# Peptides against a protein of PDB entry 7AL2, part 81

Target 1, 85 residues: chain A of PDB entry 7AL2
Amino acid sequence: YEIMLIRPKTIDDINYVVDQVLEESNPVILDLSFLEKESPANFKLAGEKIKQMRSNYGAEALLLSRCNDKNLIIIAPKGVSLVRK

## One batch from the design tools (peptide; made by RFdiffusion4, then SolubleMPNN)

Design b2_p25_6_s2 (from b2_p25_6, 9 letters changed)
Fold by OpenDDE base, seed 2:
Structure b2_p25_6_s2 (fold): chain B 85 residues (1-85), chain A 25 residues (1-25)
Amino acid sequence: as target 1 above (85 residues)
Amino acid sequence: SEKENNELLEEVADVSDELKKEMEE
């Protein structure tokens, strides 16, 4: 598989993340900082999509870093384990 | 209103806060 890196800015970007995780089975490292600052509605949407992928499709997610200018999350599809040591 | 805005911000921050909580467990 491939690991995708993206800082979503639009709904299309959010749907791209969903497609990568669910259809392509690729883990995605995403930075939500742009949406958090520029589009509360799309930030909420992104969060809901992540929750749905975790709840309904067996995806796993970890918070990698959160500070003033970063909100980094890795989401992995079912079959790719995220292990924190 | 301020209350409404805070309510929205709390909701949208939910995902990262939940993940932070899970990491601290």
Scores: peptide ipSAE 0.089, ipTM 0.624, DockQ to the pose 0.156
Fold by OpenDDE base, seed 4:
Structure b2_p25_6_s2 (fold): chain B 85 residues (1-85), chain A 25 residues (1-25)
Amino acid sequence: as target 1 above (85 residues)
Amino acid sequence: SEKENNELLEEVADVSDELKKEMEE
């Protein structure tokens, strides 16, 4: 698999993340800071999609960093284990 | 509206907080 890195700015970007995780089975490192600052609605949408992928498709997600300039989350598809040591 | 935006932000913050909590456990 590939690890995708993206800072979503549009709904298309959000859908791209979903496609990468669910269809391509690629982990995605997300920076949600743009949406958090610029579009609360799309930020919510992104969060809902992450929750849905976790709840319905066995995806795992970890918060990597949250501060003023970044909101980093890794989401991995089912079968790719995220391990914190 | 401001109220709507605050509700949206709170909802997303809950997701982030949940993930943070899981990492701390």
Scores: peptide ipSAE 0.086, ipTM 0.645, DockQ to the pose 0.138
Fold by OpenDDE base, seed 5:
Structure b2_p25_6_s2 (fold): chain B 85 residues (1-85), chain A 25 residues (1-25)
Amino acid sequence: as target 1 above (85 residues)
Amino acid sequence: SEKENNELLEEVADVSDELKKEMEE
């Protein structure tokens, strides 16, 4: 598999993340900082999609970094284990 | 409105807060 990196800016980008995780079975490292600052509505949508993937599709997520200029999350599809040591 | 925007942000903030809590365990 491939690990995708993206900083979503549009609804299309959000849907791309969903497609990568659920259809392509690729982990995605995403930075939500742009949406958080520029589009509260799309930021909400992104969060809802992450919750749905975790609740309904066996995806796992891990917060990598959150500060004033970053909101980094890794989302992994079912079958890819995220291990914290 | 500012109130509506804040409500939208709060719902997503729960995602980050949940993940942060898991990291602290």
Scores: peptide ipSAE 0.091, ipTM 0.649, DockQ to the pose 0.175
Fold by OpenDDE base, seed 1:
Structure b2_p25_6_s2 (fold): chain B 85 residues (1-85), chain A 25 residues (1-25)
Amino acid sequence: as target 1 above (85 residues)
Amino acid sequence: SEKENNELLEEVADVSDELKKEMEE
């Protein structure tokens, strides 16, 4: 698999993340900082999609970094384990 | 409104907060 890196800015980007995780089975390193600042509605949508992937599709997620200018999350598809040492 | 905006932001912030909590427990 490939590890995708994206800082989503649009709904299309959000759907791209979903597609990568669910259809392509690729982990995604996701920076939500743009949406958080520029589009609260799409920020909420992204969060809902992450929750749905975790709840319904066996995806896992880890918070990598959260500060004033970053909101980094890794999302792994079912079958790819995220391990924190 | 600012109130509505804060409520929307809070929902996704809860995702990060939940993940942080899970990692720290």
Scores: peptide ipSAE 0.094, ipTM 0.643, DockQ to the pose 0.178

Design b2_p25_6_s3 (from b2_p25_6, 9 letters changed)
Fold by OpenDDE base, seed 1:
Structure b2_p25_6_s3 (fold): chain B 85 residues (1-85), chain A 25 residues (1-25)
Amino acid sequence: as target 1 above (85 residues)
Amino acid sequence: SEKENNELLLEFAEVSEELKEEMEK
């Protein structure tokens, strides 16, 4: 698999994340900082889709970094385990 | 606010205890 990196700015970008996780079985490292600042509605939408992938498709999601200008989350499809050592 | 968005992030994804402590500062 490939690891995808994206800082989503649009609904199309959010849907791209969903497609990568569910259809391509690729982990995605996404930065939600743009949506958080520029579109509270799409920020919440992205979060809802992440929760849905966790709830319905066995995806895992882990917050990697949170600070003033970072909001990094890794989403792993079912079958790819996130392990902290 | 950032505080409100931090609360949302806790719902969206798993968060380590270490990172939770940082977010509370």
Scores: peptide ipSAE 0.714, ipTM 0.935, DockQ to the pose 0.948
Fold by OpenDDE base, seed 5:
Structure b2_p25_6_s3 (fold): chain B 85 residues (1-85), chain A 25 residues (1-25)
Amino acid sequence: as target 1 above (85 residues)
Amino acid sequence: SEKENNELLLEFAEVSEELKEEMEK
């Protein structure tokens, strides 16, 4: 599989993430810092879609980094395990 | 605020104990 990297800016970008996880079965590392700063509504929307993928499709989501200009989350589709050593 | 957004992030994704501690500082 491929690991996708994206910093979403629009609803289309958010839906792209959903398509990558659910349709393509690709993990996605996404930076939510743009949405957090520029659109609280779309930030919440992105989060709701992440929660839905976890609840309904067995996806796993892990916060990787939180700082001033980065808000990194990895979303793994069902069947891809996130393991910490 | 950053605190409010941190609370949202805790709902969106799993967070390690180490990172939780850093976010609270």
Scores: peptide ipSAE 0.712, ipTM 0.934, DockQ to the pose 0.945
Fold by OpenDDE base, seed 4:
Structure b2_p25_6_s3 (fold): chain B 85 residues (1-85), chain A 25 residues (1-25)
Amino acid sequence: as target 1 above (85 residues)
Amino acid sequence: SEKENNELLLEFAEVSEELKEEMEK
C-alpha cells in the first residue's frame, strides 16, 4: 500500500481521503488545519467521515499533532495497525 | 473557537494522553 499525504481544502479532497482509505486501503496522513480555519462546516464534515470510517469500516484515526496551524491526523484502514512503541 | 475545535478532534480521532495534556493548556 501507499501512504497518502494531504491537506484537504475542498469536499472533493475529503472524498479523496475516504476513497483512499476505503477503496484503496491506503493510510492517509491529513492536515485538517485549512478546513478548521476556512470552513467549519467542511471541518465537521471531514470529522464525520473519519468517525464513520472508524465505526463502520474498522478504520482507526490518531491525532498526531496539534498547534495553531497544524491539525495532523493519520487514518489507517482496517488491517493496518497503528502501534505506539 | 480553538477550544471547541479541540473538543471535536477528541471525537474525530484517538488522542494520546500527552497530547491531551498539551491541548488543555
Scores: peptide ipSAE 0.712, ipTM 0.934, DockQ to the pose 0.947
Fold by OpenDDE base, seed 3:
Structure b2_p25_6_s3 (fold): chain B 85 residues (1-85), chain A 25 residues (1-25)
Amino acid sequence: as target 1 above (85 residues)
Amino acid sequence: SEKENNELLLEFAEVSEELKEEMEK
């Protein structure tokens, strides 16, 4: 698999993330900082999509970093395990 | 606000205890 890196700015970008996780089975590291600052509605939408992937498709999501200029989350499809040592 | 968005992030994804502590400050 590939690990996709994206800082989504549009709804199309959000749907791209969903496609990568569910259709391509690729983990995605995404930075939500743009949406958080520029579109609260799309920020919430992105979060709802993440929650749906967790609830309905067995995806995992982990917050990697949070600060003024970063909002990094990794989303892993069911076949990829996130392990903390 | 940052506080509101932090609350949302806790719903969206799992968060380590270390990171939770930092977010509370």
Scores: peptide ipSAE 0.710, ipTM 0.934, DockQ to the pose 0.956

Design b2_p25_6_s4 (from b2_p25_6, 12 letters changed)
Fold by OpenDDE base, seed 2:
Structure b2_p25_6_s4 (fold): chain B 85 residues (1-85), chain A 25 residues (1-25)
Amino acid sequence: as target 1 above (85 residues)
Amino acid sequence: SEEESNKLLESVAEVSEELRKKMKE
């Protein structure tokens, strides 16, 4: 698999993340800082999509870093384990 | 409206809190 890195800015970017996780089975490291600041509606949408992937498809999500300038989350598809050491 | 704005903020806060809980596991 590949690890995708993206800072979503549009709904198309959000759907790209969903496609990578669910269809391509690729982990995604995403920075939600742009959406959080520029589009609260799309920020909410991104969060809802993450919750749906966790609830319905066995995806796993982990917050990597949260500060004023970044909101980094890794989403792993079912079959790719996230392990904290 | 103010109510709709509050609902949006609460939803976003809920998502953020869930992710923070995962980070602490």
Scores: peptide ipSAE 0.028, ipTM 0.543, DockQ to the pose 0.122
Fold by OpenDDE base, seed 5:
Structure b2_p25_6_s4 (fold): chain B 85 residues (1-85), chain A 25 residues (1-25)
Amino acid sequence: as target 1 above (85 residues)
Amino acid sequence: SEEESNKLLESVAEVSEELRKKMKE
């Protein structure tokens, strides 16, 4: 598999993330800082999509870093294990 | 409206809290 990196700015970008995780089975590292600052509505949408992937498709999400200029999250599809040592 | 805006922000905050909990686990 491939690991995708993206800083979503539009709804199309959000849907791209969903497609990568669910259809392509690729982990995605995404920075939600743009949406959080520029579009609360799309930030909410992104979060809801993440919750749906976790609840319905066995995906797992982990917050990597949270600060003023970054909101880094990794989303792993079912079958890819996130291990913390 | 202000009320709807606040509800939106609260929903976003809930998402942030869920992810923060995962980071702490």
Scores: peptide ipSAE 0.028, ipTM 0.546, DockQ to the pose 0.121; fails the geometry check
Fold by OpenDDE base, seed 3:
Structure b2_p25_6_s4 (fold): chain B 85 residues (1-85), chain A 25 residues (1-25)
Amino acid sequence: as target 1 above (85 residues)
Amino acid sequence: SEEESNKLLESVAEVSEELRKKMKE
Protein backbone atom coordinates (compact mmCIF):
# COMPACT_ATOMS: atom_id res chain seq x y z
CA TYR B 1 0.00 0.00 0.00
CA GLU B 2 0.88 3.68 -0.19
CA ILE B 3 0.60 6.35 2.46
CA MET B 4 -1.22 9.40 1.14
CA LEU B 5 -0.55 12.92 2.41
CA ILE B 6 -3.19 15.60 1.95
CA ARG B 7 -4.34 18.93 3.35
CA PRO B 8 -7.94 18.95 2.11
CA LYS B 9 -9.49 22.21 0.96
CA THR B 10 -12.73 21.08 -0.72
CA ILE B 11 -15.45 18.47 -0.47
CA ASP B 12 -13.81 16.71 -3.40
CA ASP B 13 -10.65 16.40 -1.33
CA ILE B 14 -12.64 14.90 1.54
CA ASN B 15 -14.20 12.37 -0.80
CA TYR B 16 -10.74 11.59 -2.17
CA VAL B 17 -9.65 10.68 1.35
CA VAL B 18 -12.65 8.38 1.75
CA ASP B 19 -11.86 6.72 -1.56
CA GLN B 20 -8.22 6.18 -0.61
CA VAL B 21 -9.13 4.54 2.69
CA LEU B 22 -12.13 2.46 1.64
CA GLU B 23 -11.43 1.61 -2.01
CA GLU B 24 -7.65 1.72 -2.30
CA SER B 25 -6.88 0.55 1.25
CA ASN B 26 -4.25 3.26 1.64
CA PRO B 27 -3.53 4.99 4.94
CA VAL B 28 -3.97 8.75 4.79
CA ILE B 29 -2.19 11.41 6.80
CA LEU B 30 -4.52 14.41 6.93
CA ASP B 31 -3.92 18.02 7.84
CA LEU B 32 -7.33 19.44 8.70
CA SER B 33 -5.99 22.91 9.50
CA PHE B 34 -7.27 24.49 6.28
CA LEU B 35 -10.84 23.28 6.73
CA GLU B 36 -10.73 24.13 10.42
CA LYS B 37 -9.89 27.74 9.61
CA GLU B 38 -11.82 28.27 6.39
CA SER B 39 -14.96 26.11 6.48
CA PRO B 40 -16.76 25.00 9.64
CA ALA B 41 -19.21 22.98 7.55
CA ASN B 42 -16.54 21.05 5.65
CA PHE B 43 -14.52 20.55 8.81
CA LYS B 44 -17.58 18.99 10.43
CA LEU B 45 -18.17 16.89 7.32
CA ALA B 46 -14.59 15.60 7.42
CA GLY B 47 -15.02 14.61 11.04
CA GLU B 48 -18.27 12.82 10.29
CA LYS B 49 -16.67 10.88 7.44
CA ILE B 50 -13.82 9.82 9.73
CA LYS B 51 -16.31 8.64 12.35
CA GLN B 52 -18.25 6.70 9.73
CA MET B 53 -15.12 4.97 8.46
CA ARG B 54 -14.22 4.01 12.02
CA SER B 55 -17.69 2.80 12.95
CA ASN B 56 -18.72 1.04 9.77
CA TYR B 57 -15.56 -0.04 7.96
CA GLY B 58 -13.06 -0.86 10.69
CA ALA B 59 -10.78 2.08 10.03
CA GLU B 60 -8.53 3.46 12.75
CA ALA B 61 -7.74 7.11 13.34
CA LEU B 62 -5.05 8.65 15.53
CA LEU B 63 -4.14 12.23 16.29
CA LEU B 64 -0.52 12.89 15.32
CA SER B 65 -0.14 16.59 16.04
CA ARG B 66 -2.36 19.44 17.16
CA CYS B 67 -1.11 23.01 17.30
CA ASN B 68 -1.99 26.46 16.00
CA ASP B 69 -1.20 25.74 12.35
CA LYS B 70 -1.54 21.95 12.21
CA ASN B 71 -4.23 19.39 12.83
CA LEU B 72 -2.63 16.13 11.73
CA ILE B 73 -4.32 12.75 11.91
CA ILE B 74 -3.68 9.37 10.35
CA ILE B 75 -6.51 7.18 9.09
CA ALA B 76 -5.67 3.53 8.50
CA PRO B 77 -7.95 1.21 6.56
CA LYS B 78 -9.04 -2.15 7.87
CA GLY B 79 -6.16 -4.56 7.43
CA VAL B 80 -3.47 -1.99 8.11
CA SER B 81 -2.70 -1.83 11.80
CA LEU B 82 -1.33 1.17 13.63
CA VAL B 83 1.15 -0.19 16.14
CA ARG B 84 2.35 1.82 19.10
CA LYS B 85 5.64 0.67 20.62
CA SER A 1 -21.16 34.97 12.65
CA GLU A 2 -21.20 33.98 16.28
CA GLU A 3 -23.20 30.87 15.45
CA GLU A 4 -20.69 29.82 12.81
CA SER A 5 -17.81 30.44 15.21
CA ASN A 6 -19.47 28.36 17.90
CA LYS A 7 -20.17 25.58 15.42
CA LEU A 8 -16.52 25.49 14.40
CA LEU A 9 -15.37 25.46 18.02
CA GLU A 10 -17.76 22.61 18.77
CA SER A 11 -16.50 20.64 15.78
CA VAL A 12 -12.87 21.14 16.79
CA ALA A 13 -13.59 19.96 20.31
CA GLU A 14 -15.55 16.94 19.15
CA VAL A 15 -13.02 15.71 16.60
CA SER A 16 -10.02 16.44 18.80
CA GLU A 17 -11.47 14.70 21.84
CA GLU A 18 -12.36 11.58 19.91
CA LEU A 19 -8.90 11.37 18.41
CA ARG A 20 -7.26 11.93 21.79
CA LYS A 21 -9.30 9.07 23.22
CA LYS A 22 -8.03 6.80 20.48
CA MET A 23 -4.46 7.89 21.11
CA LYS A 24 -4.79 6.84 24.75
CA GLU A 25 -5.96 3.34 23.85
Scores: peptide ipSAE 0.028, ipTM 0.568, DockQ to the pose 0.126
Fold by OpenDDE base, seed 4:
Structure b2_p25_6_s4 (fold): chain B 85 residues (1-85), chain A 25 residues (1-25)
Amino acid sequence: as target 1 above (85 residues)
Amino acid sequence: SEEESNKLLESVAEVSEELRKKMKE
């Protein structure tokens, strides 16, 4: 698999993330800081999509870092385990 | 409206907190 990195800015970007996780089975490292700052609605949408992927498709999501300039999340498809040491 | 804004903020906060809890586990 490939690891995708993206800072979503649009709904198309959000859908891209969903496609990568569910269709391509690629983990995605997300920076949600743009959406959080610029579009609460799209930020909520992104969060809902993440929850849906977790609840319905066995995806796993982990917050990597959150500060003023970044909101890093990794979302892994089913079959790719995220292990914290 | 204020109600709509509050609902949005609650949803965002819920997602953020959920992910934060995962980070701490």
Scores: peptide ipSAE 0.029, ipTM 0.546, DockQ to the pose 0.124

Design b2_p25_7_s1 (from b2_p25_7, 7 letters changed)
Fold by OpenDDE base, seed 1:
Structure b2_p25_7_s1 (fold): chain B 85 residues (1-85), chain A 25 residues (1-25)
Amino acid sequence: as target 1 above (85 residues)
Amino acid sequence: MDFFLPLTDEDIDEMVEEAEKKAKE
């Protein structure tokens, strides 16, 4: 698999993340800070998509870093384990 | 919110709520 890197800015970007996780089975490291600041509505949409992927498809989401400038999350598809040492 | 822990639905909802709150300020 590939690890995708993205800072979503549009709904198309959000759908791209969903496609990568569910269709391509690729983990995605994403920065939600743009949506969080510029479009609370699309940020909420992204959150809903993450919840859906977790609940319906066995994806896992992990917080990597959060501060004023970034909100980094990794989303792993079912079958790719995120292990904390 | 702790790093390197799986995000729960509550965690995600909390982030959304904070974003909406900041947008109004």
Scores: peptide ipSAE 0.713, ipTM 0.919, DockQ to the pose 0.697
Fold by OpenDDE base, seed 4:
Structure b2_p25_7_s1 (fold): chain B 85 residues (1-85), chain A 25 residues (1-25)
Amino acid sequence: as target 1 above (85 residues)
Amino acid sequence: MDFFLPLTDEDIDEMVEEAEKKAKE
């Protein structure tokens, strides 16, 4: 698999993330800071998609870093384990 | 909010709420 890196800015980007996780089974490291600041509506949508992937498809999402200008999250599809050492 | 822990629905909702709050300030 591939690890995708993206800072979503549009709904298309959000859907791209979903496709990567669910259809391609690729982990995605994403920075949600743009949506968080520029489009609370799309940020909410992204959050909903993450919830759905976790609840319905066994994806795991965890926070990598959060500050004023970053909101880094990794979303791993089921079968890719995120291991903390 | 702790790092390297699985995000809960509550965590996500909290982030969304904060974003909406800031947008209305």
Scores: peptide ipSAE 0.713, ipTM 0.919, DockQ to the pose 0.684
Fold by OpenDDE base, seed 3:
Structure b2_p25_7_s1 (fold): chain B 85 residues (1-85), chain A 25 residues (1-25)
Amino acid sequence: as target 1 above (85 residues)
Amino acid sequence: MDFFLPLTDEDIDEMVEEAEKKAKE
């Protein structure tokens, strides 16, 4: 698999993330800071998609880093384990 | 919010709520 890196800015970007996780089984590292600041509506949509992937498809979501200008999250598809040592 | 811990629905909703609050200010 590949690890995708993206800072979503549009709904198309959000759907791309969903496709990568569910269809391609690729983990995605996201920076949600753009949506969080520029489009709270699309930020909410992204959050809903993450919840859906967790609840319905066994995906995992972990916070990697959060500060003033960053909101870094990794979404892993079922079958790719995120292990904290 | 703690790093490297699984995000719950509540965690995600909290982030969304904060973003919406900031947008209204």
Scores: peptide ipSAE 0.713, ipTM 0.919, DockQ to the pose 0.709
Fold by OpenDDE base, seed 2:
Structure b2_p25_7_s1 (fold): chain B 85 residues (1-85), chain A 25 residues (1-25)
Amino acid sequence: as target 1 above (85 residues)
Amino acid sequence: MDFFLPLTDEDIDEMVEEAEKKAKE
């Protein structure tokens, strides 16, 4: 598989993340800071999509880093294990 | 919020709530 990297800015970007996780079975490392600051509505939508992928498709989401201008999360599809040492 | 822990629905909702709060400031 591939690991996709994206800082989503639009609904199309959010749907791209969903497609990568569910259709391509690729983990995605995403920075949600743009949506968080510039589009609270789309930030909420992104959150809903992450919850849906977790609840309905067995995806896993994990916080990597959060600070000013960064909100880094990894989403792994079912079958890809995220393991902390 | 703890790093390297699986995000729960509550964690995600908390992030959203904070963003909405700041947008109204």
Scores: peptide ipSAE 0.713, ipTM 0.919, DockQ to the pose 0.705

Design b2_p25_7_s2 (from b2_p25_7, 11 letters changed)
Fold by OpenDDE base, seed 2:
Structure b2_p25_7_s2 (fold): chain B 85 residues (1-85), chain A 25 residues (1-25)
Amino acid sequence: as target 1 above (85 residues)
Amino acid sequence: MEYFKELTDEDLDEMYKEAEEKAKK
């Protein structure tokens, strides 16, 4: 698999994340800071998609880093394990 | 929030609420 890196700015970007996780089974490291600041509506949509992937497909989402200007999250498909050491 | 924290629905909702509040200044 590949690890995709993206800072979503549009709905198309959000759907791209979903496609990568569910169709390609690729983990995604994403920065939600742009949506959080520039489009609360799309930020909410991104959150809903993450909820759906977790609830319906067994995806896992972990916070990597958060501050005023970044919101880094990794989303892993069910077959990829995220392990804390 | 803690680094490497497992994100729950509540966490995501809280992040949205904060973003919405900031948008209202």
Scores: peptide ipSAE 0.688, ipTM 0.907, DockQ to the pose 0.741
Fold by OpenDDE base, seed 4:
Structure b2_p25_7_s2 (fold): chain B 85 residues (1-85), chain A 25 residues (1-25)
Amino acid sequence: as target 1 above (85 residues)
Amino acid sequence: MEYFKELTDEDLDEMYKEAEEKAKK
């Protein structure tokens, strides 16, 4: 698999993330800071998609870093485990 | 900052609330 990196700006980008996780089974490291600042509505949508992927498809989501200019999250599809050392 | 925090539904909802409040400024 590949690890995808993206800072979503549009709904299309959000759907891209979903596609990568669910269809391609690729982990995604995404920065939600743009949506958080520029579109609370789409930020909410992204959150809902993450909830759905976790609840319905066994995806795992971890916060990597959050500050004023970044909100980094990794979403791993079912079958890819995120392990803390 | 909680390192490598598992994001719950509650966490995501809280993030949204914070974002919404900031956007209204």
Scores: peptide ipSAE 0.688, ipTM 0.907, DockQ to the pose 0.749
Fold by OpenDDE base, seed 5:
Structure b2_p25_7_s2 (fold): chain B 85 residues (1-85), chain A 25 residues (1-25)
Amino acid sequence: as target 1 above (85 residues)
Amino acid sequence: MEYFKELTDEDLDEMYKEAEEKAKK
């Protein structure tokens, strides 16, 4: 698999994340800071998609880093384990 | 401090709430 890196700015970007996780089974490291600041509506949408992927498809989402300028999250599809050492 | 926190539905909702509050100001 591949690890996708993206800072979503549009709904298309959000859907891209969903496709990568669910269809391609690729983990995605995403920075939600743009949506968080520029489009709260799409930020909410992204959150809803993450909820759906977790609840319905066994995806896992971890917060990597959150500060004033970034909101880094990794979403791993079912079958890719995120392990804390 | 908790590193690499699992994001629950509650966490995601809270993040949105915070973002919404900031945007409304």
Scores: peptide ipSAE 0.688, ipTM 0.907, DockQ to the pose 0.673
Fold by OpenDDE base, seed 3:
Structure b2_p25_7_s2 (fold): chain B 85 residues (1-85), chain A 25 residues (1-25)
Amino acid sequence: as target 1 above (85 residues)
Amino acid sequence: MEYFKELTDEDLDEMYKEAEEKAKK
């Protein structure tokens, strides 16, 4: 698999993330800070998609880093384990 | 939020609420 890196800015970017996780089975590292600042509506949509992937498809979502200008999250599809040491 | 935390539905909803309040100001 590939690990995709993206800072979503549009609905198309959000749908791209969903496609990568569910159809391509690729983990995605996201920075949601743009949506959080510029479009709370699309930020909410991104959150709903993450909920759906977790609840219906067994994806995992972990917070990597959060600060004033950063909201880094990794989403892993079912079958790719995120392991803490 | 703590590093490497598994994000729950509640966590995501809380982040949205914070973003919405900031946008209103």
Scores: peptide ipSAE 0.688, ipTM 0.907, DockQ to the pose 0.741

Design b2_p25_7_s4 (from b2_p25_7, 7 letters changed)
Fold by OpenDDE base, seed 2:
Structure b2_p25_7_s4 (fold): chain B 85 residues (1-85), chain A 25 residues (1-25)
Amino acid sequence: as target 1 above (85 residues)
Amino acid sequence: MDFFEDLTDEKIDEMIKEAEEKAKK
């Protein structure tokens, strides 16, 4: 698989993330800081999509880093485990 | 953040609420 990196700016970008995780089975490292600042509505949408992927499709998600300029999250599809050491 | 956090529904909702509050200020 591939690990996709994206900083979503539009609804299309959000749906791209969903497709990568669910259709392509690729983990995604995403920075939600743009949406968080520029479109709280789309930030909420992104959050809801992540909840749905976790609840309905067995995806896992971790918060990697959160600060003023970054909101980094990794979401992994079912079958790719995120392991803490 | 000292270590990676599970992105729970609660954490997501917390972040969403904070974003909404900042937008209203």
Scores: peptide ipSAE 0.733, ipTM 0.930, DockQ to the pose 0.750
Fold by OpenDDE base, seed 1:
Structure b2_p25_7_s4 (fold): chain B 85 residues (1-85), chain A 25 residues (1-25)
Amino acid sequence: as target 1 above (85 residues)
Amino acid sequence: MDFFEDLTDEKIDEMIKEAEEKAKK
């Protein structure tokens, strides 16, 4: 698999993330800071998609870093474990 | 933030709420 890196700015980008996790089985590292600041509606959409992936498809999500201009999250598809040492 | 944390539904909702509140300013 590949690890995808993206800072979503549009609904298309959000759907791309969903496709990568669910269809391609690729982990995704996201920076949601753009949506968080520029489009609360699309940020909410992204959040709902993450909830759905976790609840319905066994995806796992971690918050990596959150500060003034970054909101870094990793989403792993079922079968790729995120392990803390 | 000292260590990585689970992105729970509760945490996501909290972040969404904060984003909405900031947009009202």
Scores: peptide ipSAE 0.733, ipTM 0.930, DockQ to the pose 0.764
Fold by OpenDDE base, seed 4:
Structure b2_p25_7_s4 (fold): chain B 85 residues (1-85), chain A 25 residues (1-25)
Amino acid sequence: as target 1 above (85 residues)
Amino acid sequence: MDFFEDLTDEKIDEMIKEAEEKAKK
């Protein structure tokens, strides 16, 4: 698999993330800071998609870092474990 | 102490609410 890195700006980007996790089985490292600041509506959409992936498809999600200019999240598809030491 | 946080539904909703509040300010 590949680890995808993206800072989504559009709905298309959000759907790309969903496709990567669910169809390609690739972990995705996201920076949601752009959506959070520029489009609360699309930020909400992204959040709902993450919930759906976790609830329905066994995806895992971690908040890596949240500060003034960053909202870093990793989403792992089922089969790729996120393990904390 | 810094450590990674599980992104729960509750945390996501909290973040969404904060984003909405900042937008209306």
Scores: peptide ipSAE 0.733, ipTM 0.930, DockQ to the pose 0.696
Fold by OpenDDE base, seed 3:
Structure b2_p25_7_s4 (fold): chain B 85 residues (1-85), chain A 25 residues (1-25)
Amino acid sequence: as target 1 above (85 residues)
Amino acid sequence: MDFFEDLTDEKIDEMIKEAEEKAKK
């Protein structure tokens, strides 16, 4: 698999993340800070998509870092385990 | 935030709420 890195800015970017996780089975490390600041509506949409992937498709999501200029999240598809030591 | 945490529905909703509040101010 590949690990995709993206800072989404548009709805198309959000859907790209969903496609990578569900169709390509690739983990995605994403920075949601742009949407969080510039479009609360699209930020909400991204959040809802993450909830859906966790609830309906067995995806796992972790918050990696959250500060003033970063909101880093990893989403892993079913079959790729995120293990904390 | 000192260590990686599960991105729960509760945490997502919290972040959404904070983003909306910041946009209003």
Scores: peptide ipSAE 0.733, ipTM 0.930, DockQ to the pose 0.770

